# Ledger of designs, part 127: peptides against a protein of PDB entry 9IZ0

Target 1, 345 residues: chain A of PDB entry 9IZ0
Amino acid sequence: ITCLGSNGHTYKQLVKGGNDDLRQDAVMEQVFEQVNGFLRSYRKTSQRNLSMRTYKVIPLALKTGVIEWVQDTIPLGEYLDSAHKVYHPKEWSLSTCRKLIAEKQMEDLETRLKVYDLVCRHYRPVFRHFFLESYADPVQWFTTQTNYARSTAVASVLGHVLGLGDRHGQNILIDKTSGEVIHIDLGIAFEQGKKLPVPECVPFRLTRDVVDGMGITGVEGVFRRCMEFTLETLRREEDSLLSVLEVLRYDPLFSWLISPLRRMKKQKMQLENFNQPESGNITTDASRDPKIQRNNVSGESEAERAILKVRQKLSSTLSVEASVGELIRIAQDPSYLALMFCGWS

## One batch from the design tools (peptide; made by RFdiffusion4, then SolubleMPNN)

Design b2_p16_1_s1 (from b2_p16_1, 8 letters changed)
Fold by OpenDDE base, seed 5:
Structure b2_p16_1_s1 (fold): chain B 345 residues (1-345), chain A 16 residues (1-16)
Amino acid sequence: as target 1 above (345 residues)
Amino acid sequence: PRLSLAEIEYLELLKE
């Protein structure tokens, strides 16, 4: 919808209704706002303007609300599909690559690695071109690429610590003005992505195109250093961050579990990639919401497990550098990436 | 149906 504000400005807003838990998005945005407070308080992070980009979520009811439309953005996946056709017109289509990975989804690791390597050879990264095309001035190019690497580093650390899932190319927006990433659709958190039909096994999205957007240094520059500074800040503010999460434990509207409806929607999307879309209007009459007795006891035990897992991820057992090094390694490891959903590559 | 080049290379990769 388009709303006229009392100030005479016109705002685009997305009204979301139905199966998406906008309360979970609103809660994650509140956590990000608190983390942005920590990042502003520390010299190493504030000097670099490190922040998680946020958007306004106004929940109106349990399953309905208004989301601020982020202007001047493009989904990462939309840019990459278009750019790949321009720069590599002789390589495989994204649909071909997804089909090949999907066909082997149930095979062993060795077979999945062979397919992933083959797909990688026939579908090369292009995301560096976003910055080269969008910014004719070298200073703007460098600034926006730096902002991209910084924002991706913050989002990667927070995404790991909070266990954000479903980080496919449509849930990551690129700000065309700043080069910053904006993560949307936060309804899979606290490692609930591991409960998907294809479990998420990487700590955050660090695909070849995400790295290509960092320029010639890849991860070995602004990105790694900004991850280190972000993790150092979160370790210092561990008790403050855990206190924010403890408040959410008592929020009767917050769900520490993936919504069964969201899980079913993701399962359908993962299965529909196997069947050609016969245009069957399956009007899922979603009218019978089964009264899932929210056993408060089960929610509390999941909150405790989630908070414990956040504390474990903030552990100082390893140095910041060693912890970041291992996260970057795992997020790029073909043995993990080959196990991801076909829409991840 | 004509196998795509991708389906051919994939079938060869499955034979190794």
Scores: peptide ipSAE 0.014, ipTM 0.472, DockQ to the pose 0.033
Fold by OpenDDE base, seed 2:
Structure b2_p16_1_s1 (fold): chain B 345 residues (1-345), chain A 16 residues (1-16)
Amino acid sequence: as target 1 above (345 residues)
Amino acid sequence: PRLSLAEIEYLELLKE
């Protein structure tokens, strides 16, 4: 749908009529808007224009809503697949890499690490080329790469604190104009990604390609410093952030648990992405809505547990630098990345 | 502009 805004600008909007509850996305976007308020109020973050990029979500019904179409974006995974074919045409295909990781999914960590290392040697990072090919002017190149590192740092801290899951290359958009990242499909939060068939073991996505986009300094430049400033801001505003999350505890529409349907869907997509050649339209006819008796008692206990875990992640027991250092270490650790669905790119 | 394959896949992911 194309809508005329009150500002006279025409906005493309997507009407989603699928099984996903857009209320989860809408609530997470509201949390991001509040966090963006904190980032604007704090000098160290405001001077760098640090923000989580947001998009408008309007839930219309249980399975229907309007999403703002983010123009001039590309999914990270689409760019990486295309660029890898161009810059490394003699390396393995993404499908070959996925197949090898899948075939060893039930093996021990040592075997999975060997397969991950093998895949990494045959599928090298390319994401630096996004900035080099898109921006011929050195000032634009440096500005967009800096914006990428800044936005990735904010998203990494906030994604860890809120326990955002399902951060695969299709759920991360790149703005071609600014170089900023936009996170989409926010319905896996508060560490519910650990309940997926392939459990999430990393605090945020910091794969080799995500790092390659940061340029020659990798994580040790703008990225680390912006993570530190973002975490410092969130620690300062802990009570404000927890108060926002406490309001969600009483929202009867918010689910602190991953739905069995969403879990089954993600399971199917993970299995089908291992077995099908790249072109398959995955039409899951999810016609049977099992009446999930929401045990209300489980929702309150999971909300309290989620809020407690957010508080623990904001603890000042470690310095900001030590906390960020450990998060970066874990997010890049091969022993965790080898366990992921796509930890190599 | 044509939707990219990943925009389509994301939209399909959104429909399920």
Scores: peptide ipSAE 0.000, ipTM 0.299, DockQ to the pose 0.055
Fold by OpenDDE base, seed 4:
Structure b2_p16_1_s1 (fold): chain B 345 residues (1-345), chain A 16 residues (1-16)
Amino acid sequence: as target 1 above (345 residues)
Amino acid sequence: PRLSLAEIEYLELLKE
């Protein structure tokens, strides 16, 4: 739909219905807006215009809402699949890579590392080409690549601190105008991504293609430095951030737990991405849901645990530089990336 | 069918 704003501008809006709880997205966007306030107040982050890109979410009902249509965007995963076919037409298809990783999902770490390495050799990074193709002017190229590295750094710190899960290439949009990343589908937060059928093992997405987009300096340029400034800001504003999260503890509309329906939907999407119709009888024995002992952990106890984990991630026990260094290391570690649904790109 | 490690290695060899 197109809506007329109170400012006289027309905005395209996406009406989303079905089983998606937009309340989680709306709450996380509110948290990002507060964090953007902290980033604007702190000199080191303000001087760099560091922000989490936000979009407006208006929940209308339990499963219906209006989402701001982010114009001039592309999903990272859509760009990468397209670009990989252009630049590496002799390499493996994304479908082949996914199949190989999935087939070995239940194997040991050594086997999964071998498969990950193999996939990496046959699916090379291409994301640098986004900037080279889209921006013929060197100043625009440099500006956009810098904006990408900055926005990715902010999103990486926030994604870690808030425990954002499900950070696959379809949930990360790239603004074609600014090069900034926009994170969508925010309903898996506070480390609930560890409860997915393929657990989130990395603090944020820092795959080979995410790094390739940073240019020749990779993580050691704008990205690392902007992560440091962002984490320094969040540590300074710890009490303010925790106060925002405490308000959510008492919001009866906010769910600190992944909904069973969302978990099942993500499980189904993971399975469907493997079920291209090769006629093989994969008996999806849906009966092996491991009995997660529903210990009567009240939603309140999960909120308290989530807030405690946020506090722990903001701890000053390590320097900002040491903390960022360790996060970057873990996010790029093949031993974690090999465990992911799509850790190679 | 689940590809064995040997089948994966064989698929590698077919692409060189």
Scores: peptide ipSAE 0.015, ipTM 0.459, DockQ to the pose 0.035
Fold by OpenDDE base, seed 3:
Structure b2_p16_1_s1 (fold): chain B 345 residues (1-345), chain A 16 residues (1-16)
Amino acid sequence: as target 1 above (345 residues)
Amino acid sequence: PRLSLAEIEYLELLKE
């Protein structure tokens, strides 16, 4: 839908009609706005304009809402597939890489690591080219690459702390003007991504292409420092953040559990991302419902567990530097990346 | 402007 704003500007709005509740996305955006308040109040983060890039979500009714159309963006995965074909036309296709990873999904870690290494050798990073192509002015290039590293650092800390899952290349938009990342589809939070058929095992997405976009310093430049400042801010504001999450504990509109429908849909999408759409009627014989251990965990006990995990992630047991160092290590560990549906890019 | 394929897929995802 295109709406005329009160300011005389036309806004393209996405009307979502369907089975998914946009209230979860709207709640997560509200949490990000509160966190952005903390980032603006703290000197180390405010001096760097650190923020989680947000988008407007207006839930209208059950399973319907309006999402802001984020103008001047491209999905990271769409850019990477296109750029890889341009810069590395002799390397494997994304579909070939996906197929090889999928064919070995049930194999041992050693076999999966060998396949991951093979895929990595035949599918090289290209995301540095986004900045080199898009910004001919050196000042604009440096600014946008810096904004990318900053926004990725904020999103990585928040992704870990809030347990944001399903952060694949289609759920990450790149702003073509600022270089900032925008995370979309926030319906998997508080580590519910670990309940997916391909469980999320990394704290955030820090694949080879995500790192390649940071330029020559990779993670050891702006990214690491901005993660440290973001985590330091969140630790300082722990009680404020937990108070925001406690409000959600009593929100009957917020689901601390992934809905069975959303789980099935994310399952289908994970399977379709492995299977090329060859025109074969793969009747997904729904009969092998992997026993959803309906852990009869009340939504309240899941909320309590989620808040406890946030508190644990904000603990000062390790220094900020040690905590960030471990998160970066885990997020780049081949033993985790080889288990993902797309850990190579 | 056309929705990106991912935005369309996200939307189609969002429709089910």
Scores: peptide ipSAE 0.000, ipTM 0.326, DockQ to the pose 0.058

Design b2_p16_1_s2 (from b2_p16_1, 8 letters changed)
Fold by OpenDDE base, seed 5:
Structure b2_p16_1_s2 (fold): chain B 345 residues (1-345), chain A 16 residues (1-16)
Amino acid sequence: as target 1 above (345 residues)
Amino acid sequence: MRKSLAEVEYEELLKE
């Protein structure tokens, strides 16, 4: 919808209704604003303008609300599909790659690795072209690519610490003006992605195209250093971050558990959106979710487990550099990536 | 149905 503000400006807004609990998105955005406060307070992060890009979520009712339309953005997956057809017109289509991975989803690791390697040989990264096409000025090109690497580093650390799932290419927007990433649809958090039909086994999205967008240095530059500074800040503010999450434990509106049905519906919609030609009508069919009795006792135990996992991820047992090094390794490891959902590549 | 080039290359990769 388009709304006229009291200031005379016109605002595009997304009205979302149905099975998406926008209260979870609104809560995660509140956590990101608190983390952005921590990132502004420390010299190492503030000097680099490190932040998680946020968007406004206004929950209106149970499963209904208004989301800010993030202007001048494109979904990462939409750009990559279009760019791959232009730059690599002789390589496999995204649909072919997804089909091959999906056909072998129930096979052993060795078979899935062979398929993943084959797909990687026939579907090369293109995301560097986003910056080369959009910015003719070398200073603007360098600035936007740097902003991309910085914002991706912050989002990767926060995504790991908060256990943010469902990080497919349609849930990551690229700001065409700044090069920054905006994460949307925050409805899978606190490692609930590991409970999907295809478990998420990587800490964050660090696919070949996500790395290609960082330029010639890949992960071994701005990205790694900004992950280190972000994790250092979160470790210092551990008690403050845990206190924010403890307030959410007592929010009767926050659901620490996503219903298995909602998770299955998200993955089915991802599979169905891969098989539908370009008819842009997202008809949200309002199928009545059965009244899951909210056992309050189960919610508290899941909140406590989620907070404990956040604390464990903020542990100072390893150096910041060692922890970031291991996270980057795992996020790029073919043995983990080959196990991901076919829409992850 | 004609196997895609990808299905043929995949079947070759499984024979190695």
Scores: peptide ipSAE 0.022, ipTM 0.594, DockQ to the pose 0.033
Fold by OpenDDE base, seed 2:
Structure b2_p16_1_s2 (fold): chain B 345 residues (1-345), chain A 16 residues (1-16)
Amino acid sequence: as target 1 above (345 residues)
Amino acid sequence: MRKSLAEVEYEELLKE
């Protein structure tokens, strides 16, 4: 839909209909807006304009809502697939890589590591080309690559702290104008990604292509320093952040648990993405929601556990530098990436 | 069916 704003500008809006509960996305966007307040108040983060990119989500009903269309964006996964075909036309297709990883999904870690290494040798990173192609001016190139590294650092810290799941390449948009990342489909939070059929074992997405976009320094320099400043800000504002999350405990619309239906839908999408040829048409079939009585008692106990985990992740037991160093190490560890649905790009 | 190059390299990798 295209809406005319009161300012005379036309805004494209995505109307999502079907089994996508936009209330989770709307609540997570509100949490990001509060965190952006903390990032603006702290000198080290404010001086660097550190923020989580947000988009407006207006839930209209249980299964319908309006999402702000983020203009001039591309899904990371869509860019990477197209760029890989251009820059590495003799390497394996994404479908070949997915097939090999899927065929060994039930094997031991050693076998899965061997397959992951093989896939990595035949599917090399290309995301540096996004910045080289899009920006002919060296100052614009450097600025947009810096904005990418900064926004990815903020999203990585927040993604870890809030336990954001389902961070695949279609749920991460790249702004073609700023180089910033925009995270979408926020309905898997508070480590509920560990309850998926393919458990999420990494704190955030830091695959070889995500690192390749940071340029010659990789994770060192802008990315690491911006993670450190973001984590330092969140540790300082721990009580404020926990107070925001405590309000969500009493939100009857917020679900601290992944619904069985959402789990089954994500499972089906994972299995279908292994078996279907490259047509990225996610047909959201509107299957009937059985009235699962939400036992309220399970929701409060999960909210308490989620808030406790957030507090533990904000602990000052380790330095900011040590904590960020360990997060970066785990997020790049082949032993975790080999277990992912698409850990190689 | 002719094994893909990927299937051949994969079967060699499993023999090590």
Scores: peptide ipSAE 0.026, ipTM 0.670, DockQ to the pose 0.031
Fold by OpenDDE base, seed 1:
Structure b2_p16_1_s2 (fold): chain B 345 residues (1-345), chain A 16 residues (1-16)
Amino acid sequence: as target 1 above (345 residues)
Amino acid sequence: MRKSLAEVEYEELLKE
């Protein structure tokens, strides 16, 4: 829809209907706005204009709402698929890579690592080209690549601390003007991504293409330093952040658990993204209701566990540098990336 | 069925 604002400007808005819990998105955007307040108040983060890019979400009902249309954006995964076809037309297709990873999903770690390495050899990083193509001016190129590394660092720390899941290339937008990342579909938080059929094993998305976009320094330099400053800010504001999350504990509308419907939708989307059917009539008899043991874990006890995990991630037991170093290592570890739905790009 | 290029290279990688 297009809405006329009180300022006379027209705003394009996306109306989402269906099983998308837009309340989860709206709540996470409110948490990001509070964190952006902390980042503006701390000198080391403020001097670098560090922020999580936010978008407006207006939930209208349990399953319906209006999302701000973020203009001049592209999904990271859409850019990477298009760019890979241009720069590496002789390498494997994204569908071939997905098929091989899917076929070996039930195999041991050693077999999955071999498949991941093979896929990596036949699907090279291309995200550097986003900045080279989009910005003919060297100053704009440097500025946008710096903004990308900064915004990715903030999103990586926040994504880890809040346990954001489902961070695939379609849920990460790139702003074509600023180079900043915008995270969307925030309905998997507080480590609920580990409950997906393909568990998320990385703290945030730091795949080869995500690193390739950082330029010649990769993770070393702007990205690492901005992660450190962001984590230092969040540790300083721990009590403030936990107080924001405690308000959500008592929100009867906030689900600390992935809904069974959303889990089934994500499972189906994972299976459909693995199985582009060639035209075989597989009558999947949908009758095996997996007895999801309804451990009647009260929503309150899940909220308490989620807040406890946030506190543990903000612990000062390790230095900021050591904690960031470990997070970067884990996020790039092939042993975790080989287990992911799309860990190669 | 003709093995995909990916299946051939995967089978070679399993022989090393």
Scores: peptide ipSAE 0.025, ipTM 0.667, DockQ to the pose 0.032
Fold by OpenDDE base, seed 3:
Structure b2_p16_1_s2 (fold): chain B 345 residues (1-345), chain A 16 residues (1-16)
Amino acid sequence: as target 1 above (345 residues)
Amino acid sequence: MRKSLAEVEYEELLKE
């Protein structure tokens, strides 16, 4: 939809309807605004303008809402597919790479690693070209590439700590003006992505193209140091962050119970029920289904488990440098990337 | 949960 603002400006907005609970996105954006407060208060993060880019989400009803259309953005995956065709026209198509990975999905790790390596050899990184093409001025080029590495570092730490899943190339926008990343569609949080039919194995997206956008230093330099400063800030503000998450434990709008398995069963049951012709009057007798109380108790237990996992990830048992080093290692490990739908790009 | 776009795309790729 297109809305005329009270300021006379026209705003494009995305209306999501049907099966999407935008309340989770709105809640995660509120958590990011609180975290952005912590990043502004701490000298090491404030001096670098470290923030998670946020977007406005207005939930209107159950499964419907309005999302801000983030202007001057492109999905990372859309850019990469287009750029790869330009810079490497003799390499494999994205569809060919996806097909080969999918054909071997049920094979052992050794076979999947061989296919991943084969795909990587025939689909080279191109994301460096985004900065080279978009910014003719060397100062703007350096600034935007630095902003990309900074924003990716913040998003990577937050993605790990909050267990943000589904961080594929269509859920990551690039701001064409600032070079910053914007993470969209936050419907998977608190490691619930590990319960998907294809489990999310990486702490955040750090594929070859994500690294290629960081320039010649890759993960070493701006990215690593900004991850360290972000994690150091979150460890200092652990009690403040946990207090924000405890409010969400009691938020009836936050569905901790979105077990992918229950939704897969509901989606299978919905797909099976969509093939039954709508027969007759279901008088919804609003009888107190005792399932609501069992759902609350199971929701509280999942919330408590989620908060405990956040606390564990903020633990000072390892140094900030050691923790960030291990996260970067795992996020780049071929043994995890070969298990992803698109771990090569 | 909502299937990831990657999971949907993968299930579509498995149907071909």
Scores: peptide ipSAE 0.010, ipTM 0.426, DockQ to the pose 0.675; fails the geometry check

